Peptides against a protein of PDB entry 3PUK. Designs and how they scored, part 148

Target 1, 227 residues: chain A of PDB entry 3PUK
Amino acid sequence: ERGLKSVVWRKIKTAVFDDCRKEGEWKIMLLDEFTTKLLSSCCKMTDLLEEGITVIENIYKNREPVRQMKALYFISPTPKSVDCFLRDFGSKSEKKYKAAYIYFTDFCPDSLFNKIKASCSKSIRRCKEINISFIPQESQVYTLDVPDAFYYCYSPDPSNASRKEVVMEAMAEQIVTVCATLDENPGVRYKSKPLDNASKLAQLVEKKLEDYYKIDEKGLIKGKTQS

## One batch from the design tools (peptide; made by RFdiffusion4, then SolubleMPNN)

Design b2_p18_8_s1 (from b2_p18_8, 8 letters changed)
Fold by OpenDDE base, seed 1:
Structure b2_p18_8_s1 (fold): chain B 227 residues (1-227), chain A 18 residues (1-18)
Amino acid sequence: as target 1 above (227 residues)
Amino acid sequence: MFEIDRPEPEEDETVEPL
């Protein structure tokens, strides 16, 4: 068992591939920087072929139209990735693909979602958030995809305090997606010295876990797990 | 959280999902 990698793959398989799978149909899959890293960490190209993916394309690159094929967008809810998607479907006469299935790795802001709806809603057959914002490294190890996290967390400059808070918030959100993926509400352990960063992050994670399980689909309060 | 779910058009209808 590949531990966390297998759990992540199973979640992607269920939430993305099984959700849009049609027997005998091949799709083109569009990935961004994060989802390229994510899939490379938990699957092989052969696994994607088995799920009906014929070709993987980078969403940021110029691509030739394949109008007879449907496209599976597995992307982050960022302005850059969304803008690339909109270029593929923004013109009625110049659509790159037959239709789109969109799976966001995290919460999509209303501003981005409204922009999609206004421009190309008719081309979208599926749009869903799957809440996977981390990279599994080993069976019990993962990394976060937060740009400049190291710089802001360890910056001695007080002018970076607000940016540090934003980065810690983003890190906490990604940690919660790990817990959600594992179906766990863990106790958090941290090393407090020399900086209070780990303590602050732990508090943010605990708060977000409480919020997540309080407002879950079942309205169930999940107690702390031993993990 | 939002969700869009549109059915597949029947094979004969080249109709773009409305």
Scores: peptide ipSAE 0.078, ipTM 0.628, DockQ to the pose 0.301
Fold by OpenDDE base, seed 4:
Structure b2_p18_8_s1 (fold): chain B 227 residues (1-227), chain A 18 residues (1-18)
Amino acid sequence: as target 1 above (227 residues)
Amino acid sequence: MFEIDRPEPEEDETVEPL
């Protein structure tokens, strides 16, 4: 059986590296917190070198311009990561790299995408969503990266109900990306007691799976942009 | 899902931001 790590790496290789590969070209890769963890879980630096990545940098840090090199942004579609990207390309004075290839680990909200288009569209050669928002731990085990998930899911405070819903939706989305990565539409099983959290999460996952595969079947595209 | 796919310039030219 192929381990989840290998599957994830193969997916990233195909969806990201092969997609933007140019023979003899090296890129700087920009990672955020999630993608740093993700890549660390499923590949080695030598693997990235083989894919044409010469340097890995943290998108959140101040970086010196390397204007002769193109940048590969492998990042989550978060305001923080997007804002960091925008600072790299938002103005002529701030431009750090030759051009950008952006691969989001999840669905990018239209608001963020529109913000990117409004600020630095000309600098972007490629932008794609690859929908891998989980971290493989073992052959068949993964972890979710949802801030404060435990706290909000199990908070006895009713005031956290709205946040709990948001967290559960985020978890469900990440589970769906696992299924998508594995090319599976599984039945969801859960333990309903002592709390209804698992039931609620299961319902969200089922709904999102249905939506995902319906969208895929229909070939619906959020948007397509050319030069 | 959305896509941006822009061809490489003929010359290895730096892309200007908007």
Scores: peptide ipSAE 0.054, ipTM 0.616, DockQ to the pose 0.290; fails the geometry check
Fold by OpenDDE base, seed 2:
Structure b2_p18_8_s1 (fold): chain B 227 residues (1-227), chain A 18 residues (1-18)
Amino acid sequence: as target 1 above (227 residues)
Amino acid sequence: MFEIDRPEPEEDETVEPL
């Protein structure tokens, strides 16, 4: 079981399901668009049942309250997903669930985290960042969830330059999550022609990898790995 | 990196803000 899908599943199992596991307890799991794709790529519904998930719900949809059950939010740290969470717990009288466990797929911006703290802190049992922001396709293949990345990266329009940088940063962050998931600090290789996109992305990845391993849980800078 | 870690309350109580 050495494929990227298996590694991703194992990480999710450890970082999310094992982290909030309670014997005999079932949870409702709330997913957004990205995490739906993510889980669909690396597990089956039967796997989720084994992890104590009884129902999967789309966070964006209007859902009936299940006040006796705790909710596991496995979501992206986006304003949209966070706002949906806040709607579930923002009203003291109309909480949809008993409590929340939140697992973000990536680093949550301070602004969003502060918004959560201000509104729903009393309902949150756990909030963690698990740093999985990619979709595993095959053993060594993944895709990134960056909307319109192709358009902005290859747009000749100078007005898109700022957006291109944002996209590149987002892509770099997601690539770092792959490396973190695989416990790798690779030497980044790229093909630069005809555009400099790959070079710029590589530089961003290198920088973010350095930053990541400087602040990792072990406080150790991991040396370069062969990948 | 932000983390909230609250133990399960003994009773069906609202968790204290951290």
Scores: peptide ipSAE 0.060, ipTM 0.620, DockQ to the pose 0.286
Fold by OpenDDE base, seed 3:
Structure b2_p18_8_s1 (fold): chain B 227 residues (1-227), chain A 18 residues (1-18)
Amino acid sequence: as target 1 above (227 residues)
Amino acid sequence: MFEIDRPEPEEDETVEPL
């Protein structure tokens, strides 16, 4: 079995690099905090060079324009990352790059997408969602990128209940992206004690898996896998 | 899921690495 890192890299290569590949063309790649960690976990700089990336830049940093180069944005669908993209292309006089290819690591909310379309649509050659919102650590281990997840899940303060629910939904969504990446629909196992957090998270994951695998790309229902 | 797909302009030259 191929390790999770190799599967993630293969998915990124197919969904991102192969999608925008042009022979003899080099691109600047823009990364945010999450995608920097993601790529660092599953590839090397030499791998990115082979995929036609000349330079990697941090989307949050102030960058000098390179107007002759096309930019590949591999970013999370967050207000912060989107706002940084909008600063690069929001003004005709201030465009930092020749054109943009945008690949989101997860579902982009309609509000953010509409904001992009309203201001920068003409600069965008590609915009896709690839649904990889986790960091592979080893063959069967990954980490989630959910801010303050530990705090809200284990907070005894009832005022945090609504935020806890939001955090659990986000974690469940990221777990489903792992399953989708591995092309699996697993049975969910959890430890119910001492807290019910694991049970609640498991229920959310099961529901989201059911929704995701109702109809596959071929219009077939995918059953539970053995994993 | 949404997708934007715009073909390259015919006059688009290859971009050399920096």
Scores: peptide ipSAE 0.089, ipTM 0.623, DockQ to the pose 0.704

Design b2_p18_8_s2 (from b2_p18_8, 9 letters changed)
Fold by OpenDDE base, seed 2:
Structure b2_p18_8_s2 (fold): chain B 227 residues (1-227), chain A 18 residues (1-18)
Amino acid sequence: as target 1 above (227 residues)
Amino acid sequence: MFSIDNEEEEEEETVEPL
């Protein structure tokens, strides 16, 4: 299947499940709000069972310890999700799980990573970034999980200018993760009217795409693709 | 890109003798 959902699922399967797979081992998977939506959009519970996930838990909820099982954290690199993880492993005597595998949906800020490393390093088997910060809706349609994006992008209030910039950056980062997931370096097209929002976003995306493909592990600058 | 790759220390299953 060539749909965006199938591509996203395949990427998650390869980057997360295959990376932490152990024969005969079951894991508890911890999800946040975004990753719950993400997985719900591209897989079924049966697919997760086939990948060795026995139980899915919400990271924000109080959960009973299952000390004999390893936990797979598939979470956003947010202070909230990280703080929930840290609570699960912060005490040597009160670890909720045997060990952790952590897969972030996006770039984890050094501040959050250092906080994890300082407190829980011995409990972590893997920590990786998979760069999927979008929800696939259809074969060629996705949504961005940027709160209040519409409000800040279209607010006429000058006081929202700084927030608009942060939102535009976040959207651009997420769009780059789509391109990276599709293995594409597209030319960005936009409508310049009535607001400059689309132009600003396009410039941010172009810049971030250039930066992404310059630092790609293959050392190969991927040329512009036509999609 | 930060990776933490900790090899599994073989938890010595201390088989407590029954």
Scores: peptide ipSAE 0.043, ipTM 0.589, DockQ to the pose 0.293
Fold by OpenDDE base, seed 4:
Structure b2_p18_8_s2 (fold): chain B 227 residues (1-227), chain A 18 residues (1-18)
Amino acid sequence: as target 1 above (227 residues)
Amino acid sequence: MFSIDNEEEEEEETVEPL
């Protein structure tokens, strides 16, 4: 059985490293908090070296320019990570790297994408979404990196209702990325008691799965119709 | 899925001749 870690690594290898690979070319890889955890869970530094990564740097840290090298940004589609990227390429004179490849772990909001496109388009060689928003722990176990998920899901305070919804959506999105990584459209099962949280999450997952596969089918149909 | 696929414009470093 191919463990979830191996599946995730293979997906990253295919979707990121093979996509931007050039023979004899080394890249600097920029990671955020989530992608640091993600890669640490499914690969070793030796594996990244084999994929043409010479140095890994944290996107949130101040970094010295390496203008002769291209940068591979493997980051979450967050304002924080995007703003750090934009600082690296926002000025022609202040470019930290030769060019950028950007791979988002999830759907990049149009607002963030448009911000990138408006400021840094000429510096970007590729920008893609790979839809891996979970951390593989074991062969069949993953974790969701949703801050305060437990607190908001189980908070007795009614004032947290809106935050609970946001957290549930984020969890549902991440679960969909697991399904997408496994190439599975599972039926969602949940325990309805004692709280409705599992039911709400299940409904969100089901809806987002439907939306995901409808988009993928439309993408495949569009791909076939333009050939 | 937004893909930016920009071909490498080889910035010809126009080495201005000294």
Scores: peptide ipSAE 0.042, ipTM 0.588, DockQ to the pose 0.263
Fold by OpenDDE base, seed 3:
Order: structure tokens, then C-alpha cells, then sequence
Structure b2_p18_8_s2 (fold): chain B 227 residues (1-227), chain A 18 residues (1-18)
């Protein structure tokens, strides 16, 4: 039985490493906070070496230029990660790397994507979205990387209602990325008590699953998988 | 799904002659 970690690793291998692989070419890989946790959960440094990665760097840190090497950015579609990428390629004279391959862990907002295109399009060889926004813990267990999710979901303060909705949407998106990674369209089951949070999250997940499989490249609505 | 597939412009390594 291939555990969730191995499924996630295979998806990353196919969607990222095989997509930008060149024979005999080594790359520097740039990670953010989320992708550092993600890769640490499903692979070893030896696995990355086999995929042509020589060095892993944190995108948020100051780094020395390696102008002869191409960089592989495996990052979240956040303003912080995008701004760090833009600093690496912002001027022709100050490019840190030869070229960039960018793989986002989720849908990149048009505003961020347009900002990238406007500033450094010539330095980018590939830009793709890969739908993996969760961390595999065990063969059948994953975690969501949603900041303050517990606080906003369980806060009794009515002023947090809008933040709770945003957090619930983000959680639902991440759960859909699990289903997409497993190639499953499950029935959603939840415990309705003591709070409505599980019911709301279930409804958001169901809706987003329907939307995801309606947009699937084959134009085929994937039926519900047996529970 | 935005894909930027820029063809490899082979930057002609202008080998500046030493």
C-alpha cells in the first residue's frame, strides 16, 4: 500500500522535477516555509540530489548570486514568496541566477502572476501551478497549513466571523488538493456537534470538489467515489 | 492554470575572448 507521503512525492516528482529536468543539468532549489515542511515530510536530501538539485536555499534569506545556475522555485503563491522571487530577478545586472522555473503549490492570484510577468518574464522558463497545499504526516493522515485556523474557527468573538470564513475557505481548498492528489471525489462526512464548523467546512469542500472536477482537463465530471 | 512556457532562448554565450 503506497502511503500518502509516497503519493505526494510522486506527484511532486512528476509535476515539478520531471517537468523541468534536463539531462546533466543541476539546479538550485528555492523553498519557502510551507514547501520546506512539505518536502521534509515526503522526501530526503538524497531524493532531491537524484532529481538534479544541488543546493536548497530559503527564499526569504539573503543568498549569494550563482549566475551560472538555473533556479527552481517551489513556493506558495503568497505576496511574501513572490516579492522574494522578484528581488532575485528585479534588475538585469543583479540577477541571482541564470533563469527561473516556478512551481506554485496552489492557484496563483492574477495580481501576483501579472506582477511577475511585468517585472521578469524573460528570466522565467516555466511557471506552473501544482495543486498540493497540505502536508502528509502518515500513510492516511495529513495536516493543513492554515495560520490561526483553530483560533478563528473556535473564537466566540463575532468580530472574527469574516476571518473564520476566510480560514474555512482556505481549509476547504487544501482538503480539495488532497482529493485531487489521490484522484478521488469522496463523499464528505462530518460530525455536526458541538459547533457548525464541520458542517460549513463539509459544504465548502463539497462545492469546491464539484468545481474542481467540472474544470478537469477532460471536461468530464468525475462521479463521487464510493465512501 | 497559467503556464509560461518560454522557449529556451539560448543566450548565446558571448564568449568574450579572453
Amino acid sequence: as target 1 above (227 residues)
Amino acid sequence: MFSIDNEEEEEEETVEPL
Scores: peptide ipSAE 0.041, ipTM 0.587, DockQ to the pose 0.269
Fold by OpenDDE base, seed 5:
Structure b2_p18_8_s2 (fold): chain B 227 residues (1-227), chain A 18 residues (1-18)
Amino acid sequence: as target 1 above (227 residues)
Amino acid sequence: MFSIDNEEEEEEETVEPL
């Protein structure tokens, strides 16, 4: 059985590295906090070298310009990561790299995408969403990277209700990316009690799975699989 | 799915005339 790590690596290889590969070309890869954890979980530096990556840099750090090299941004669709990208290309005279390839780990909101288009469109060779918003831990185990998820899900404070909904939406989206990566449309099972959190999350996941498979570019409405 | 696919602008190698 190919463990979840191998499936994730194969998806990243196909969706990111093969998509922007040019013979004899080396790239600098820019990672954020999430994608650093993601790649460290499923590959080695030797694997990235084989894919034409010479250096990995943190997008949040100050970096020296390498104007002769293209940059591969493998980042989350967050305001923080997008703002760091925009700083690298915001001035024609101060471009850090020759050009950019951007791969988002999830759906990029229209507001962020429009901000990129308005500021840096000429510097971008490719921009895609690859839908991997989870970290593989073991063959059958993954983790979600949703900040403060535990706090908001179990907060007794009514003032946190809106934040709890946002966190549950983000968790549901990440779970759907696991299902999409495995090419599965599972039946969602949950334990009811003491709180309805698991039921609410299950309903969000089911709805998002239905939406995902209805809009799949392959036109394949996948029925429920055994889970 | 949003895609930007920009063709490589051939950098005109400004061959500075020697």
Scores: peptide ipSAE 0.041, ipTM 0.584, DockQ to the pose 0.256

Design b2_p18_8_s3 (from b2_p18_8, 6 letters changed)
Fold by OpenDDE base, seed 4:
Structure b2_p18_8_s3 (fold): chain B 227 residues (1-227), chain A 18 residues (1-18)
Amino acid sequence: as target 1 above (227 residues)
Amino acid sequence: MFSIDRPEPEEEETVEPL
């Protein structure tokens, strides 16, 4: 059985590296906090070198321009990561790199996408969503990157109820990315006691799985009808 | 799911002056 790490790496390789690979071309790769953890969990620097990545840079840090090189942004669709990208390409005179390839780990909100289009569309060669929003720990095990999830899920304060819902949705979305990565539509199992959190999360996951596969079916149908 | 796919501009050989 191929461990989850291998599956994740294979997906990244296919969806990101193979997608933008050009023979003999090296790229700088820009990572955020999540994608740094993600890649660290499933590959080595040698693997990235084999995929044509010469340097890895943190998107949040100030970086020297390398104007002759294209940049591969493998980032989360967050305002912070997007804003850092926009700083790299927002000014014609201050472009840090030759061009950008952007791969988002999850669905990019239209607001962020529109912001990118409005400011630096000419610098972007490719922009895709790859839908991997989890960290593989071991075979069949992953972690979610949802800030304050524990606090809000287990907060006894009723005022946190709305935030709890948002956190639960974010967790459910990330779980769906695991399922999508594994190409599985699993039945959700949970322990209902002592709190209903697991039940709520299960319901959200089930709903989002249904939505995901319905969208994928529609996408496949649209792809078949346009071919 | 959105995608932007733009062809590589023909690399104008900007001969960066050495």
Scores: peptide ipSAE 0.064, ipTM 0.613, DockQ to the pose 0.360; fails the geometry check
Fold by OpenDDE base, seed 3:
Parts: structure tokens; sequence; C-alpha cells
Structure b2_p18_8_s3 (fold): chain B 227 residues (1-227), chain A 18 residues (1-18)
């Protein structure tokens, strides 16, 4: 059984590296905090070299221009990461790289996408969304990257109820990306005690799974898998 | 799913003028 890490790596390889691969071409890869953790969890530097990545750089750091090389941005669709990308290509006179390939780890909001199009469209060769918003830990274990999830899910303060819902939605979305990555439509199981959080999250996941597989391009409602 | 697929502009071989 290929562990979750290998499945995630295979998805990244197919969705990102194979998509922008050009024979004999080396690229610089730009990572943010999340994608650094993601790649560190499922691959080695040698694997990235085999995919034509010569250098990995942090998108948040000031970097020297390498104008002769194309850049592969594998980043989260956040204002911070997008703003760093825009700084690399925002000046017509001082582009840091030859061109950009952008792969977002999740759905990019229209506001951010429009901001990119308006500023840097001529520098972008590819922009694609991939649905990998989780970190694989072990063969059957993953971690969600939802800030303050623990605090809001377990907050006794009723004033946090709206924020708790937002956090639960974000967690449910990430769980669905795991299912999509595994090509599975699992039955959701949960423990109802001591809090109702698990029941609420399960309902959100079930709903989002139904929506995801209804929208799937093949029009085939994938039946529930036995997993 | 927003995809920007721009064909690589054919690198015009900038014929460096001799």
Amino acid sequence: as target 1 above (227 residues)
Amino acid sequence: MFSIDRPEPEEEETVEPL
C-alpha cells in the first residue's frame, strides 16, 4: 500500500512538475511556508533536482534576480504569497526571473487572481490551482493547516461561533482535498462525544464531498468507497 | 478552475546583429 506521502508526491509531480516540464530546462522554485512544509513531508531535494529544479528559494525573502531562468511558484493562494510574487514581476524594468509558472495549493480567490492578471499577466506562462492543502505525516495520517483551529473549535465563548464555522468549513475543505487526492469518496465516521464538533465537521465533509463529486468533469457520481 | 495557459512566445531568436 503506497502511503499518503507517496500519493501526495505523485499528485504534485503530475499536477506541477510534469505540467511545466521542458526538456533540458532548469527552473528556480519559489515556496512559501506551507509548501515548504508540504514538500519536506513528501520528497527530498534529490527528487526536486530530478524534476528540473536547480534552486529552492523562500518567496518571502529578498532574493537576487536570476533573469535568465524561469521561476516555478508553488505557493498558497494568500495575500502574502501573492504580494511577494507581484514584487518579483511588478517592475517592468527589473523582473527577477524570465517568466513565471504559478501553481496554487488551493482555490485562488477572484480578487487575488484579478490582482495577478492586472499586474503581471505578461510574465505568467501558466497559472493553475491544485487541491493539496494538507500535510501528510504518515501513511494514513495528515495534518490540516488551519490557523487557530484548535482555539476556535474548543472555545467556550459564544462570540466565537461564527469564526468556529469558518474554521470548520476550512477543515472540511482540506479533508475533501485529501479524498480527492486519494481518489476516494469515503464514508465519514466520527465520535460524537465529548463535543458536537466532530458531528458538525462530518456533515460539512459529507456535503462538500457530494458537491465535489457532482461537479467532477466526468459527470459520474463516484459511489462511496469502502475505505 | 482558473487556468492561464499562455503558449511560450516563440523566443524570437534575437538575431544578434552582427
Scores: peptide ipSAE 0.057, ipTM 0.603, DockQ to the pose 0.271
Fold by OpenDDE base, seed 5:
Structure b2_p18_8_s3 (fold): chain B 227 residues (1-227), chain A 18 residues (1-18)
Amino acid sequence: as target 1 above (227 residues)
Amino acid sequence: MFSIDRPEPEEEETVEPL
């Protein structure tokens, strides 16, 4: 299949499952709200079993320790998800699992990363960012997971201006992860009016695309693609 | 992009599914 779902699955398989794969080893996978939706959109439980995942657990729920098994955390770089991880491996609590592999769906802020390093670095075998912050719906359709995006983008209340900027930044970042997943650097097109929201978002996306490809570990600066 | 990569200790035992 050439659809966005298959591309996303292939990226997750390569960046996450193949990266931490060990022959004959099964892992428990911990998901948050976003990654639950993400995986549900692009794979089946049978696919996860083939990748060495025995069970899926919700990171936000209380879970019984399985100290003989390693845990794969596929989570968003949020304070909530990170705090749940830290409860599993933090110095104040008994370790729930043998070790952790952490894969963040997006850029992890230095503050959160430093908090992880300071608390439970010895329990972490691997920690990476994989840059998938969108949910594939159809071959060329995706959704963004930005809370209240519609409200803040279209709010006429000036008091919401700061929050609108934060929401637009988050949306722009997620759009860039789509482009990165598709290996594209598109020319951004938008419709102006009645509000400047589309123009502002387009500018943010363009800037973030430039930054992304400049700092790509592969050193590949892509020109504008047709999209 | 950041990375933590730690060598795994020698583990002889495979973990079976639950």
Scores: peptide ipSAE 0.050, ipTM 0.598, DockQ to the pose 0.795; fails the geometry check
Fold by OpenDDE base, seed 2:
Structure b2_p18_8_s3 (fold): chain B 227 residues (1-227), chain A 18 residues (1-18)
Amino acid sequence: as target 1 above (227 residues)
Amino acid sequence: MFSIDRPEPEEEETVEPL
């Protein structure tokens, strides 16, 4: 299938499930709010079972230890999700799972990564970033998970200017993950009226795309695509 | 951008730039 949902699923399958797959091994998968929505948008529970996931747990909830099983954390690189992970492995005596595989949906800040490394490195088998920070809605439609984006982007209050910039950066990062997932370096098109938001966002996306393709896994500068 | 890769059995932590 050529739809965005199938592309996203295939990317997750390759980057996450195939990466940590071990024959005959079942894992518990830990999800946060975003990854719950993400997986719900592009797969079924049966698909996850086929990938060796026995149960899905919410990372934010209190969970019973299953010390004989490895855990697959598919989570956002947020302080909240990281702190929940650290609670699962922070104490040698209170490890909830046998080991952890961590897959972040986006770039993990060095501060968070270092915090993980310092506290529970021995419990981690994998820690990778897969760069999927969007939810596919339709074949060519996606949504961004940026809280209050509408409010801050369209707020007339000057006090929200700094928050607007943060929101726009987050949106731009997520758009870049779409482009990366689709293996595209598009020309950015926007409507400039009534606000400059679209222009600002476009500039951020273009800059981040350039940065991304300069440092891609292949070290190849990908030319602009028309799609 | 870094990855931790620890293939089983527990080998030394390799942190590679992602």
Scores: peptide ipSAE 0.048, ipTM 0.577, DockQ to the pose 0.220

